# Peptides against a protein of PDB entry 6J07: the designs that were tried, part 7

Target 1, 107 residues: chain A of PDB entry 6J07
Amino acid sequence: GQRGWFCGSVSQDLRQFWVAEGGTISDPRAADFLFSCDASHPDTLRIYQSLDYIEDNATVFHAYYLSAVANAKIKNSVALGHFILPPACLQKEIRRKIGSFIWEQDQ

## One batch from the design tools (peptide; aimed at target 1 H82 L90)

Design b1_p11_5_s3 (made by RFdiffusion4, then SolubleMPNN; from b1_p11_5, 5 letters changed)
Fold by OpenDDE base, seed 2:
Structure b1_p11_5_s3 (fold): chain B 107 residues (1-107), chain A 11 residues (1-11)
Amino acid sequence: as target 1 above (107 residues)
Amino acid sequence: KAIEIVKEAIR
């Protein structure tokens, strides 16, 4: 599928890019991909509290991935795995082990 | 396309 859900923290430009690339926008339960720019946004927090997420059937990605794809001609490659957006409560430990998140480096 | 890249990456 190509259905995406977007947190309110994601700009209209990125949503429009998704649609221009053939995607559709849906509610989280129907979505194939979940995008957010803020792990602390209320919309994203509701995802983390959902049964689908708790049961490890959902993953939230940082929407900066779409920006990186849009500029892929400049970058060698864009790995979606580098854009997994974990809950805020886990981020400090992750940064300690692997360094700052990729979306934080280009801000 | 972006969506194709996403699908391939998590397949």
Scores: peptide ipSAE 0.038, ipTM 0.683, DockQ to the pose 0.056
OpenDDE base, seeds 1, 3, 4, 5: peptide ipSAE 0.031, 0.034, 0.036, 0.026; ipTM 0.668, 0.681, 0.680, 0.600

Design b1_p11_5_s4 (made by RFdiffusion4, then SolubleMPNN; from b1_p11_5, 6 letters changed)
Fold by OpenDDE base, seed 1:
Structure b1_p11_5_s4 (fold): chain B 107 residues (1-107), chain A 11 residues (1-11)
Amino acid sequence: as target 1 above (107 residues)
Amino acid sequence: KAIEIVLEAIK
């Protein structure tokens, strides 16, 4: 499906882009994709604490992915996997090994 | 479309 859930941290512009590109907006239980701009936002924290997420049946993506797609010059050049948004408790270790996240870099 | 790209990325 094309159902997306959006944390309150995501701008209305990005939500509108999702809908303009054929998506719909739903609650997290019905959603196919989960988008957030803040791993520490209460909405996102509730996702991380859910059984679906704990049992590895859900993934949260940084909504900046949608901005990257909107501005992409090459078709399919933006990899969704690079926009996985992990809980804050894991981010420091990930940055140490891989470097800063894409949404933290100047583009 | 952006939605199509997302779906393709996770297939």
Scores: peptide ipSAE 0.056, ipTM 0.687, DockQ to the pose 0.055
OpenDDE base, seeds 2, 3, 4, 5: peptide ipSAE 0.051, 0.044, 0.053, 0.050; ipTM 0.682, 0.686, 0.683, 0.689

Design b1_p11_6 (made by RFdiffusion4)
Pose (drawn by RFdiffusion4):
Structure b1_p11_6 (pose): chain A 107 residues (1-107), chain P 11 residues (1-11)
Amino acid sequence: as target 1 above (107 residues)
Amino acid sequence: KYAEAADMLFS
């Protein structure tokens, strides 16, 4: 049983794959998986500003997780943690902090 | 926290 919803800014291909394969597939408003290909001004904001996100009851994953699984053998591997999709307001700094050298570590 | 998501964020 894997319920999942997609923001408006998600390729229909990815939705189709979600429908085709996985646990028992359903796609309600709340659901169990929160997928998006955007974090700027799409329906996804409605997750980031929910009390569930604040209370650690919601994590938004990039919908390309489904693309990675589709290009994997079946469903194995492809850990979720790699597809955490944080709010866009954070992404600029997240990339810099990760990509910076050890002699920099600016903060 | 986000180190594992590097490839996704740099893409």

Design b1_p11_6_s1 (made by RFdiffusion4, then SolubleMPNN; from b1_p11_6, 5 letters changed)
Fold by OpenDDE base, seed 3:
Structure b1_p11_6_s1 (fold): chain B 107 residues (1-107), chain A 11 residues (1-11)
Amino acid sequence: as target 1 above (107 residues)
Amino acid sequence: PYASAASLLGS
């Protein structure tokens, strides 16, 4: 099974979708996937401050990934890597280089 | 064991 942690910024609908697809919800240390909708939320900030994250052993993903999966017509067509959610302090520079994040674009 | 950027590259 897939264990996911969810920032408080993630809607109950997206959490329910995760569970409906066979996932379970866990604390961050036990989680395989870390989901957030807000890099500035205190829950997410605590992840960014953790040793596991600082040592590049963890990645936070934008929970919009789950919405994209739910709406995808082709299975496995949504790339998780497009939904990496970096700390807010890095986002401006990233946007300058690669453009707006996918969760910020019109769908 | 978290999913990470390194994990994504390796899978």
Scores: peptide ipSAE 0.048, ipTM 0.676, DockQ to the pose 0.054
OpenDDE base, seeds 1, 2, 4, 5: peptide ipSAE 0.039, 0.040, 0.038, 0.029; ipTM 0.675, 0.677, 0.669, 0.647

Design b1_p11_6_s2 (made by RFdiffusion4, then SolubleMPNN; from b1_p11_6, 5 letters changed)
Fold by OpenDDE base, seed 2:
Structure b1_p11_6_s2 (fold): chain B 107 residues (1-107), chain A 11 residues (1-11)
Amino acid sequence: as target 1 above (107 residues)
Amino acid sequence: PYEDAADLLGS
């Protein structure tokens, strides 16, 4: 499905784009996609602490993915996997191994 | 337009 949950850190413009492209908005338990712009936001922290996430049944994505899709010449050329948003406590080590996250890079 | 089966939380 195309049900999405949005952290309070995500702008209304990105939410509107999601809906305009055929998505719906739901609570995190029913959502197919979880979007956030801030790993330290209370809404996102509650996801990381949830049983679904701990048991590897949930993935949080940076909402910049939607911006990238909106600006892409070919929508399916944007890989969702590049926008996985891990907990803040893991980000330093990840950057050390694979470099800066795509949403942190200059346009 | 949003599809990635490997990263889905639900169906």
Scores: peptide ipSAE 0.034, ipTM 0.657, DockQ to the pose 0.050
OpenDDE base, seeds 1, 3, 4, 5: peptide ipSAE 0.034, 0.028, 0.028, 0.030; ipTM 0.656, 0.640, 0.642, 0.646

Design b1_p11_6_s3 (made by RFdiffusion4, then SolubleMPNN; from b1_p11_6, 5 letters changed)
Fold by OpenDDE base, seed 1:
Structure b1_p11_6_s3 (fold): chain B 107 residues (1-107), chain A 11 residues (1-11)
Amino acid sequence: as target 1 above (107 residues)
Amino acid sequence: PYELAADLLGS
């Protein structure tokens, strides 16, 4: 399905885009996709601390994915997998090995 | 219109 949960850090515009594209908004337990713009936001931290996430049964995506999709007609297709948002404690090591995240780059 | 690839939550 296309049920999405949104951290309080995500703008109303991006939420509205999700709905306009056929998605619905739900609580984290019912959601198929979890979106956030801030790994340190209390809402997102509660996801990272949940058993579902700790047991690798949940994934958080950066909501900038939706903005990229909205502007994709001038670029190549947007890959959801490139927008996985890991906990802040892991981001430094990831940047060292892979480079800056897409949402940290000017597009 | 966007690609909604499967993640760890499925569906």
Scores: peptide ipSAE 0.029, ipTM 0.628, DockQ to the pose 0.049
OpenDDE base, seeds 2, 3, 4, 5: peptide ipSAE 0.025, 0.025, 0.025, 0.025; ipTM 0.601, 0.602, 0.604, 0.601

Design b1_p11_6_s4 (made by RFdiffusion4, then SolubleMPNN; from b1_p11_6, 6 letters changed)
Fold by OpenDDE base, seed 5:
Structure b1_p11_6_s4 (fold): chain B 107 residues (1-107), chain A 11 residues (1-11)
Amino acid sequence: as target 1 above (107 residues)
Amino acid sequence: PYESAAALLGS
């Protein structure tokens, strides 16, 4: 399905785009996708601290993915994997190896 | 979307 949970850090515009594209909004337990714009937001931290996330059964994505899809000529050309939002403790190392995150480049 | 994801929370 296309059920999404949204951190409080995500704008209403991006939430509305999700719904306009056929998505629904759910609590984290029912969601297929978890979206956030801030790895340090309390909502997102609760996800990172959850048992399912710790056991690698959940993934958080940066909501800028939705903006990228909205602006793309071909929506499925945007790679969701490039928008994985890891905990803050991992971001510095990832930037060192891969470079700045897409949402930091184009935001 | 490009791919699917899991979004379950433990209680």
Scores: peptide ipSAE 0.031, ipTM 0.646, DockQ to the pose 0.046
OpenDDE base, seeds 1, 2, 3, 4: peptide ipSAE 0.030, 0.030, 0.026, 0.024; ipTM 0.643, 0.662, 0.616, 0.606; seed 3 fails the geometry check

Design b1_p11_7 (made by RFdiffusion4)
Pose (drawn by RFdiffusion4):
Structure b1_p11_7 (pose): chain A 107 residues (1-107), chain P 11 residues (1-11)
Amino acid sequence: as target 1 above (107 residues)
Amino acid sequence: SEVEKLLELYE
């Protein structure tokens, strides 16, 4: 049983794969998986500003997780953690902090 | 918490 919803900014291909394969597939408002290909000004904001996100009851995953699984053998591997989709306001700094050298570590 | 998780994973 895997319920999941997609923001408006998600390729129909990814939605189709979600429908085709996985646990028992359903796509309600709340659901169990929160997928998006955007974090700027799409329906996804409604997750980031929910009390569930604040209370650690919601994590948004990039919908390309489904693309990675579709290009994997079946469902194995492809850990979720790689597809955490943080709020866009954070992404600029997240990339820099990760990409910076050890002699920099600016903060 | 998500930032920490991404830093721990990719550093």

Design b1_p11_7_s1 (made by RFdiffusion4, then SolubleMPNN; from b1_p11_7, 6 letters changed)
Fold by OpenDDE base, seed 1:
Structure b1_p11_7_s1 (fold): chain B 107 residues (1-107), chain A 11 residues (1-11)
Amino acid sequence: as target 1 above (107 residues)
Amino acid sequence: KLVQQLLDLYR
């Protein structure tokens, strides 16, 4: 599906791009994709605390994925898996093992 | 466990 939820930390431009590409915007429980730009934002924290997330039935992605897709020359060349946004408590360990996140490299 | 699962998803 193409139903997406957006944290308040995500710009209107990225939301509009999602809709322009055929996506719809829904509440977190109905969404197929969850987008955020801030793991510490209250909206995102509520996702991390939800039963769906705790039971591994939900994944939060950094909305920078949408920017990467918009700028890619080849369709489907952007790997969604590289944009998983984990809780802050896990990010340090992940950076130590695989390096900085993609959304941090262009900042 | 969760860390390893996340690492696997990034591969």
Scores: peptide ipSAE 0.031, ipTM 0.633, DockQ to the pose 0.205
OpenDDE base, seeds 2, 3, 4, 5: peptide ipSAE 0.029, 0.031, 0.030, 0.028; ipTM 0.625, 0.633, 0.626, 0.620

Design b1_p11_7_s2 (made by RFdiffusion4, then SolubleMPNN; from b1_p11_7, 6 letters changed)
Fold by OpenDDE base, seed 1:
Structure b1_p11_7_s2 (fold): chain B 107 residues (1-107), chain A 11 residues (1-11)
Amino acid sequence: as target 1 above (107 residues)
Amino acid sequence: KVVDQLLKLYR
């Protein structure tokens, strides 16, 4: 399915792109995809504290993924896995091992 | 543990 939840940190432009591509917007429990632009935003923190996330049944993605898809020459060339948005407490360790996140490189 | 799983997903 293409049901998505959006943190308040995500712009209306990216939300509109999601809908234009055939997606729908839902609450976090019903959503297939969770999008955020800020791991420290209260909306995202509530996701990280939820049972679904703690039990590894949910994944948060950085909404920059949608921008990357919109700008891609080939529609399926953007890897969703590169846009996983982990809690802030894990980001330093990840950067040390694999480098800066994609959404940080174009800032 | 969680970090390792996330790193695996990025690969």
Scores: peptide ipSAE 0.034, ipTM 0.649, DockQ to the pose 0.205
OpenDDE base, seeds 2, 3, 4, 5: peptide ipSAE 0.032, 0.032, 0.033, 0.034; ipTM 0.641, 0.645, 0.643, 0.649

Design b1_p11_7_s3 (made by RFdiffusion4, then SolubleMPNN; from b1_p11_7, 3 letters changed)
Fold by OpenDDE base, seed 5:
Structure b1_p11_7_s3 (fold): chain B 107 residues (1-107), chain A 11 residues (1-11)
Amino acid sequence: as target 1 above (107 residues)
Amino acid sequence: KEVEKLLKLYR
């Protein structure tokens, strides 16, 4: 199965959807996927500071990905790679390259 | 750079 970790910034609704789709919830070290809604949240900051992240063995995704999947009419039509949540200090530069993040476009 | 690495992941 797929194991996910969730920052405290992620709602219970999104966590419940993950479980309903067959996922399990684990600590960051055991997780296959790391979800957050806030790059500045203390939980997420600890991920960015971890050895796994520093050594490029971890990626943080914006939890809005789960909302997009839940609302998608076609299975596998939502690209996880578009939901990578970079550290706050890098977001401005990333936006200049790719445009506004997907999770910001529906706000 | 970390930014370049991330940009590749967005694809």
Scores: peptide ipSAE 0.549, ipTM 0.917, DockQ to the pose 0.261
OpenDDE base, seeds 1, 2, 3, 4: peptide ipSAE 0.545, 0.549, 0.547, 0.546; ipTM 0.915, 0.916, 0.916, 0.915

Design b1_p11_7_s4 (made by RFdiffusion4, then SolubleMPNN; from b1_p11_7, 4 letters changed)
Fold by OpenDDE base, seed 5:
Structure b1_p11_7_s4 (fold): chain B 107 residues (1-107), chain A 11 residues (1-11)
Amino acid sequence: as target 1 above (107 residues)
Amino acid sequence: KLVEKLLSLYR
């Protein structure tokens, strides 16, 4: 199965979609996927400050990924890698390299 | 380090 953790910034609708697609919800340590809509949210900040994240054993994704999957017409057409949510302090630098984030384009 | 890692994940 796929275990996911959700920041408090993520809507209940997206959480429900995750479960409907066969996912389960767990604490960050047990989760395979970490979802957030706000890199500055206290929940997400705790992830960035955790040993797992610092030791490159964790990745945070923007929960808009789930919305994109829900609205996709073709299965597997949405690339998870495009939804990496970096710490707020790194976003400007990364945006200069790859352009605006997908979640910023559609909002 | 982290920036390079993150950039590689977007590719």
Scores: peptide ipSAE 0.491, ipTM 0.909, DockQ to the pose 0.198
OpenDDE base, seeds 1, 2, 3, 4: peptide ipSAE 0.488, 0.485, 0.488, 0.490; ipTM 0.909, 0.908, 0.909, 0.909

Design b1_p11_8 (made by RFdiffusion4)
Pose (drawn by RFdiffusion4):
Structure b1_p11_8 (pose): chain A 107 residues (1-107), chain P 11 residues (1-11)
Amino acid sequence: as target 1 above (107 residues)
Amino acid sequence: SPIEIIKEMID
C-alpha cells in the first residue's frame, strides 16, 4: 500500500510509472509519498507550509526518484534520502555548503 | 554526509 500525490510540475511519465508499479498504488490528496519536480511556486508549497511539514510529518521527495527506480533493476536500492527535495529558498545554500572545500566552510 | 547536511538545513 503506497499512496502518493504529484504536484502539477511533474512529468506525466513519472506519474505513469507510479501507477504502473509499486505497492498498491493510489494517489490522494494526503497520501503516503509526496512527489514533486519543483519547489519554487508549484502546488508543493502547500506541503512546505502545512503543519505536517512543520511537525516532521511530511517530506517532499523529488519525483525523479521514480525515474531512478525505473532505471534500476526493479525496486531495490535507490534510497529515498537522495531525493529529498527541500524548499527552494534553502537549495542555494545547501549546494554551496556541500560543494565547499574544507578550508572554506563559510557560515 | 550530504543527506545529513540537507536535513540540518531544513531543521

Design b1_p11_8_s1 (made by RFdiffusion4, then SolubleMPNN; from b1_p11_8, 4 letters changed)
Fold by OpenDDE base, seed 2:
Structure b1_p11_8_s1 (fold): chain B 107 residues (1-107), chain A 11 residues (1-11)
Amino acid sequence: as target 1 above (107 residues)
Amino acid sequence: SAIDIIKEAIK
């Protein structure tokens, strides 16, 4: 599907891009994709606390991926897996193992 | 489309 949920931390421009590309905006339970720009935002925290997420049936992606896709003509291919947005409590350990997140480098 | 790119990336 093309249903996306957006944290309040995501700009209206990126939401509009999603819709312009054929997507729809939905509540998180019905969404195929979950986008956020802030793992500490209350909206995103509620996702991390949900049964769907706890049971590994949901993944949150950093919305910066949409910006990268929008500019794909002038940028190398982007892997969505590099834009998985984990809970803030895990990010320090992840950075120690694999380095800084892409959105921290490019934004 | 951008949406198609996303769909392929997560398959």
Scores: peptide ipSAE 0.027, ipTM 0.636, DockQ to the pose 0.055
OpenDDE base, seeds 1, 3, 4, 5: peptide ipSAE 0.021, 0.027, 0.026, 0.023; ipTM 0.565, 0.634, 0.628, 0.571

Design b1_p11_8_s2 (made by RFdiffusion4, then SolubleMPNN; from b1_p11_8, 5 letters changed)
Fold by OpenDDE base, seed 2:
Structure b1_p11_8_s2 (fold): chain B 107 residues (1-107), chain A 11 residues (1-11)
Amino acid sequence: as target 1 above (107 residues)
Amino acid sequence: SAIDIILEAIK
């Protein structure tokens, strides 16, 4: 599927890119992909608190992945798994183990 | 397309 949900933290440009590439925008329950630029944004927090997320049926991705894909012709291959956006409460420990997130380096 | 790239990345 090509249905995406977007946190309010995601720019209109990235939303428009998604649509231009054939995607549609939907509510979180119907979405195939969930995009956010801020794990602490109220919209994203509601996702983390949802039953779908708690039951491991949902994953939030940092929307910067879309920007990287848009520029893929001049960048190295981008792995979607490196753009998983975990809850803010887990990020410090994750950084301790694997280093800073890729979106923090490239933005 | 960009969407196709995303879909392939998660397979």
Scores: peptide ipSAE 0.029, ipTM 0.641, DockQ to the pose 0.054
OpenDDE base, seeds 1, 3, 4, 5: peptide ipSAE 0.024, 0.028, 0.025, 0.023; ipTM 0.585, 0.635, 0.610, 0.572

Design b1_p11_8_s3 (made by RFdiffusion4, then SolubleMPNN; from b1_p11_8, 5 letters changed)
Fold by OpenDDE base, seed 5:
Structure b1_p11_8_s3 (fold): chain B 107 residues (1-107), chain A 11 residues (1-11)
Amino acid sequence: as target 1 above (107 residues)
Amino acid sequence: SAIDIVKEAIK
């Protein structure tokens, strides 16, 4: 599937890039991918509180991934796994173990 | 494409 949901925190440019690459925009329940730029945004918080997310059937990715892909010089050089956007309660521990998030380094 | 990369990563 190529259905993506976008938090209100994601720019129109990144949404347009998704569509230009063949993706479609959908509601979070129907989406194959969930994108956000802000773990504290109300839209994203609702995702974290959803049954699908709690049951580990959904993952939120930082939309900066799309920007990284768009600007990548080497094909397949950007790993989606590095762009998982976890709830705030988990971020501190993750930073302690693997360092700051990519989107925090580049912004 | 970017979409393909995303799909492969999640597969």
Scores: peptide ipSAE 0.026, ipTM 0.640, DockQ to the pose 0.056
OpenDDE base, seeds 1, 2, 3, 4: peptide ipSAE 0.022, 0.025, 0.025, 0.025; ipTM 0.567, 0.631, 0.641, 0.636

Design b1_p11_8_s4 (made by RFdiffusion4, then SolubleMPNN; from b1_p11_8, 6 letters changed)
Fold by OpenDDE base, seed 1:
Structure b1_p11_8_s4 (fold): chain B 107 residues (1-107), chain A 11 residues (1-11)
Amino acid sequence: as target 1 above (107 residues)
Amino acid sequence: SAIDIVREAIK
C-alpha cells in the first residue's frame, strides 16, 4: 500500500511531496506508514499509546526521511531504518549508545 | 519514486 498518516507536526510541504510521489493520506489505522516530526506531539503520543504500537505492529518514522529522499543524489542511499522515531522516554538512552539521531545532525 | 523506496526498505 501507499497510505500514509501524518502527525500535525509534519509540514504541508512534506505531505505534498508524499502525494506527488503517488501516496495517499489516511487515518492511522488504515495507514501503511506513520510519519511524525515530534515524538511529544499529542498526535504521535496517541500512536505510542495504541494497541497496534504496543504490540509491535506499528512503527513511527521521522518525516525528515522524505526530505532526505527528495534530496538524495544516489538512488536508494537513504536508509529508512535510521529514521525510526521512538518515544521520548527512550531517546536519551539511544543517544548515549549510538549518538544523536540523523534528523538532529547538520545535513 | 519515494514511495517505492519506502516500500522496498521495509518489505
Scores: peptide ipSAE 0.034, ipTM 0.651, DockQ to the pose 0.055
OpenDDE base, seeds 2, 3, 4, 5: peptide ipSAE 0.034, 0.022, 0.030, 0.028; ipTM 0.654, 0.570, 0.640, 0.638

## One batch from the design tools (peptide; aimed at target 1 A58 C89)

Design b1_p12_1 (made by RFdiffusion4)
Pose (drawn by RFdiffusion4):
Structure b1_p12_1 (pose): chain A 107 residues (1-107), chain P 12 residues (1-12)
Amino acid sequence: as target 1 above (107 residues)
Amino acid sequence: STREEEVERIRE
């Protein structure tokens, strides 16, 4: 049983794959998986500003997780953690902090 | 919390 919802800014291909394969597929408002290909001004904001996100009951994953699984053997490997989709207001800093050299570490 | 700070940034 894997319920999942997609923001408006998600390729139909990814939705189709979700419908085709996985646990028992359903796509309600709350669901168990929260997918998006955007974090700026789409329906996704409704997750980031929910109490569930604040209380660590919601994590938004990039919908390309489904693309990675579709290009994997079946469903094995492709760990979720690689597809955490943080709020866009954080992304600029997240990339710099990760990409910076050890002699920099600016903060 | 960390996520409250994120929400504040989103609201800004």

Design b1_p12_1_s1 (made by RFdiffusion4, then SolubleMPNN; from b1_p12_1, 9 letters changed)
Fold by OpenDDE base, seed 3:
Structure b1_p12_1_s1 (fold): chain B 107 residues (1-107), chain A 12 residues (1-12)
Amino acid sequence: as target 1 above (107 residues)
Amino acid sequence: TEKQKIVELIKK
């Protein structure tokens, strides 16, 4: 199923959108998708420190993905992979190579 | 996409 975990940094509106689209909300270990809006939030940091994440069995996505999906004109035109939210320590290098993250471009 | 691949590569 579509089970999602949400960092406390994610608005209730985005959580509600997830549920409205048929998703359910679960704990991180049971979740298929992990959403956050802040790589430095304590909730997200706990994910990065978890064994599942360290062993590359978990990925954190920026919850802005849900906003992009909600506003997309073409179904499936929004690629989830573009919304991977890496730890803060990696973000500078990523920006250097591929530019600003999608969720930063409208700021 | 290329961007997606790079992000995933850096993450690992």
Scores: peptide ipSAE 0.033, ipTM 0.588, DockQ to the pose 0.077
OpenDDE base, seeds 1, 2, 4, 5: peptide ipSAE 0.033, 0.031, 0.032, 0.032; ipTM 0.589, 0.585, 0.592, 0.589

Design b1_p12_1_s2 (made by RFdiffusion4, then SolubleMPNN; from b1_p12_1, 4 letters changed)
Fold by OpenDDE base, seed 2:
Structure b1_p12_1_s2 (fold): chain B 107 residues (1-107), chain A 12 residues (1-12)
Amino acid sequence: as target 1 above (107 residues)
Amino acid sequence: SEREEIVKLIRE
């Protein structure tokens, strides 16, 4: 199985889906995946401030990825790379270059 | 399916 950390911004339903599919929940240092729904949430901000993240040893993903997986019959393709959640200070410039994030689009 | 493959990643 895989270990996941969840920001407080992530709903209990998505956490339950992760566990129901065989995942476990751990602290950020032990986690294989870091999930958040809000780059400005204090929990997520602490991740961005961590040495692991600063040294590019950690990546935060938007938890909407789990919703997309749960409803994959609606989405023809679910790529984890499309769900990277960068710090809020970078999002405006990213949108200018690649457009709106997938979790901001109508599904 | 793609969903099944992704779920496998979670379970492993």
Scores: peptide ipSAE 0.030, ipTM 0.628, DockQ to the pose 0.023
OpenDDE base, seeds 1, 3, 4, 5: peptide ipSAE 0.030, 0.031, 0.032, 0.023; ipTM 0.620, 0.622, 0.619, 0.574; seeds 1, 3, 4 fail the geometry check

Design b1_p12_1_s3 (made by RFdiffusion4, then SolubleMPNN; from b1_p12_1, 7 letters changed)
Fold by OpenDDE base, seed 3:
Structure b1_p12_1_s3 (fold): chain B 107 residues (1-107), chain A 12 residues (1-12)
Amino acid sequence: as target 1 above (107 residues)
Amino acid sequence: TERQEIVRLIQE
């Protein structure tokens, strides 16, 4: 599917890129992909609290993925799995084990 | 374009 949901933390530019590349924007229940730039944003928190997420039927991705894809020089060089955005309560431990998230490295 | 192909692969 090509349906995406976007947290209010995601810029209009990234949303427009999604649509320009053939995606559509939908509500979280209908979406194939969930994008956010802030795990603490109220919109994203509501996703983490949803039954779909609690039952492991949903994954939130950092919208920086779309920017990385837009700038990619090698086909398939950007792995979606590297952009999983976990709840804030898990991020510290993840950073301890595997280092800073890819979207934080340029900050 | 390559960009479109990458996005399509992910969205499929």
Scores: peptide ipSAE 0.027, ipTM 0.572, DockQ to the pose 0.024
OpenDDE base, seeds 1, 2, 4, 5: peptide ipSAE 0.026, 0.026, 0.026, 0.027; ipTM 0.599, 0.580, 0.601, 0.590

Design b1_p12_1_s4 (made by RFdiffusion4, then SolubleMPNN; from b1_p12_1, 5 letters changed)
Fold by OpenDDE base, seed 5:
Structure b1_p12_1_s4 (fold): chain B 107 residues (1-107), chain A 12 residues (1-12)
Amino acid sequence: as target 1 above (107 residues)
Amino acid sequence: SARERVVELIRA
């Protein structure tokens, strides 16, 4: 599917890009993709607390992925897996092991 | 992954 949910932390520009490329916007329960720019935003926190997420049936991605795709010069050059957005409580430990997240490097 | 394929399909 092509349905996406967007946290309130995501800019209208990125939402518009999603729609312009053929995506649709839906509530998180119906969405195929969940996008956020802030793991501590109330909208995203509600996702982490949801049954779907707790049961490992949902994944939150950093919306900067869409910006990276929009600016990519080579097709298929951006890997979605590098943009998984974990809960804030896990991020510090992840940075210690693998370094800063991609979205932090470009900001 | 399936997710990556879907997003790439949208972009195509």
Scores: peptide ipSAE 0.032, ipTM 0.627, DockQ to the pose 0.028
OpenDDE base, seeds 1, 2, 3, 4: peptide ipSAE 0.031, 0.030, 0.031, 0.028; ipTM 0.615, 0.648, 0.629, 0.617

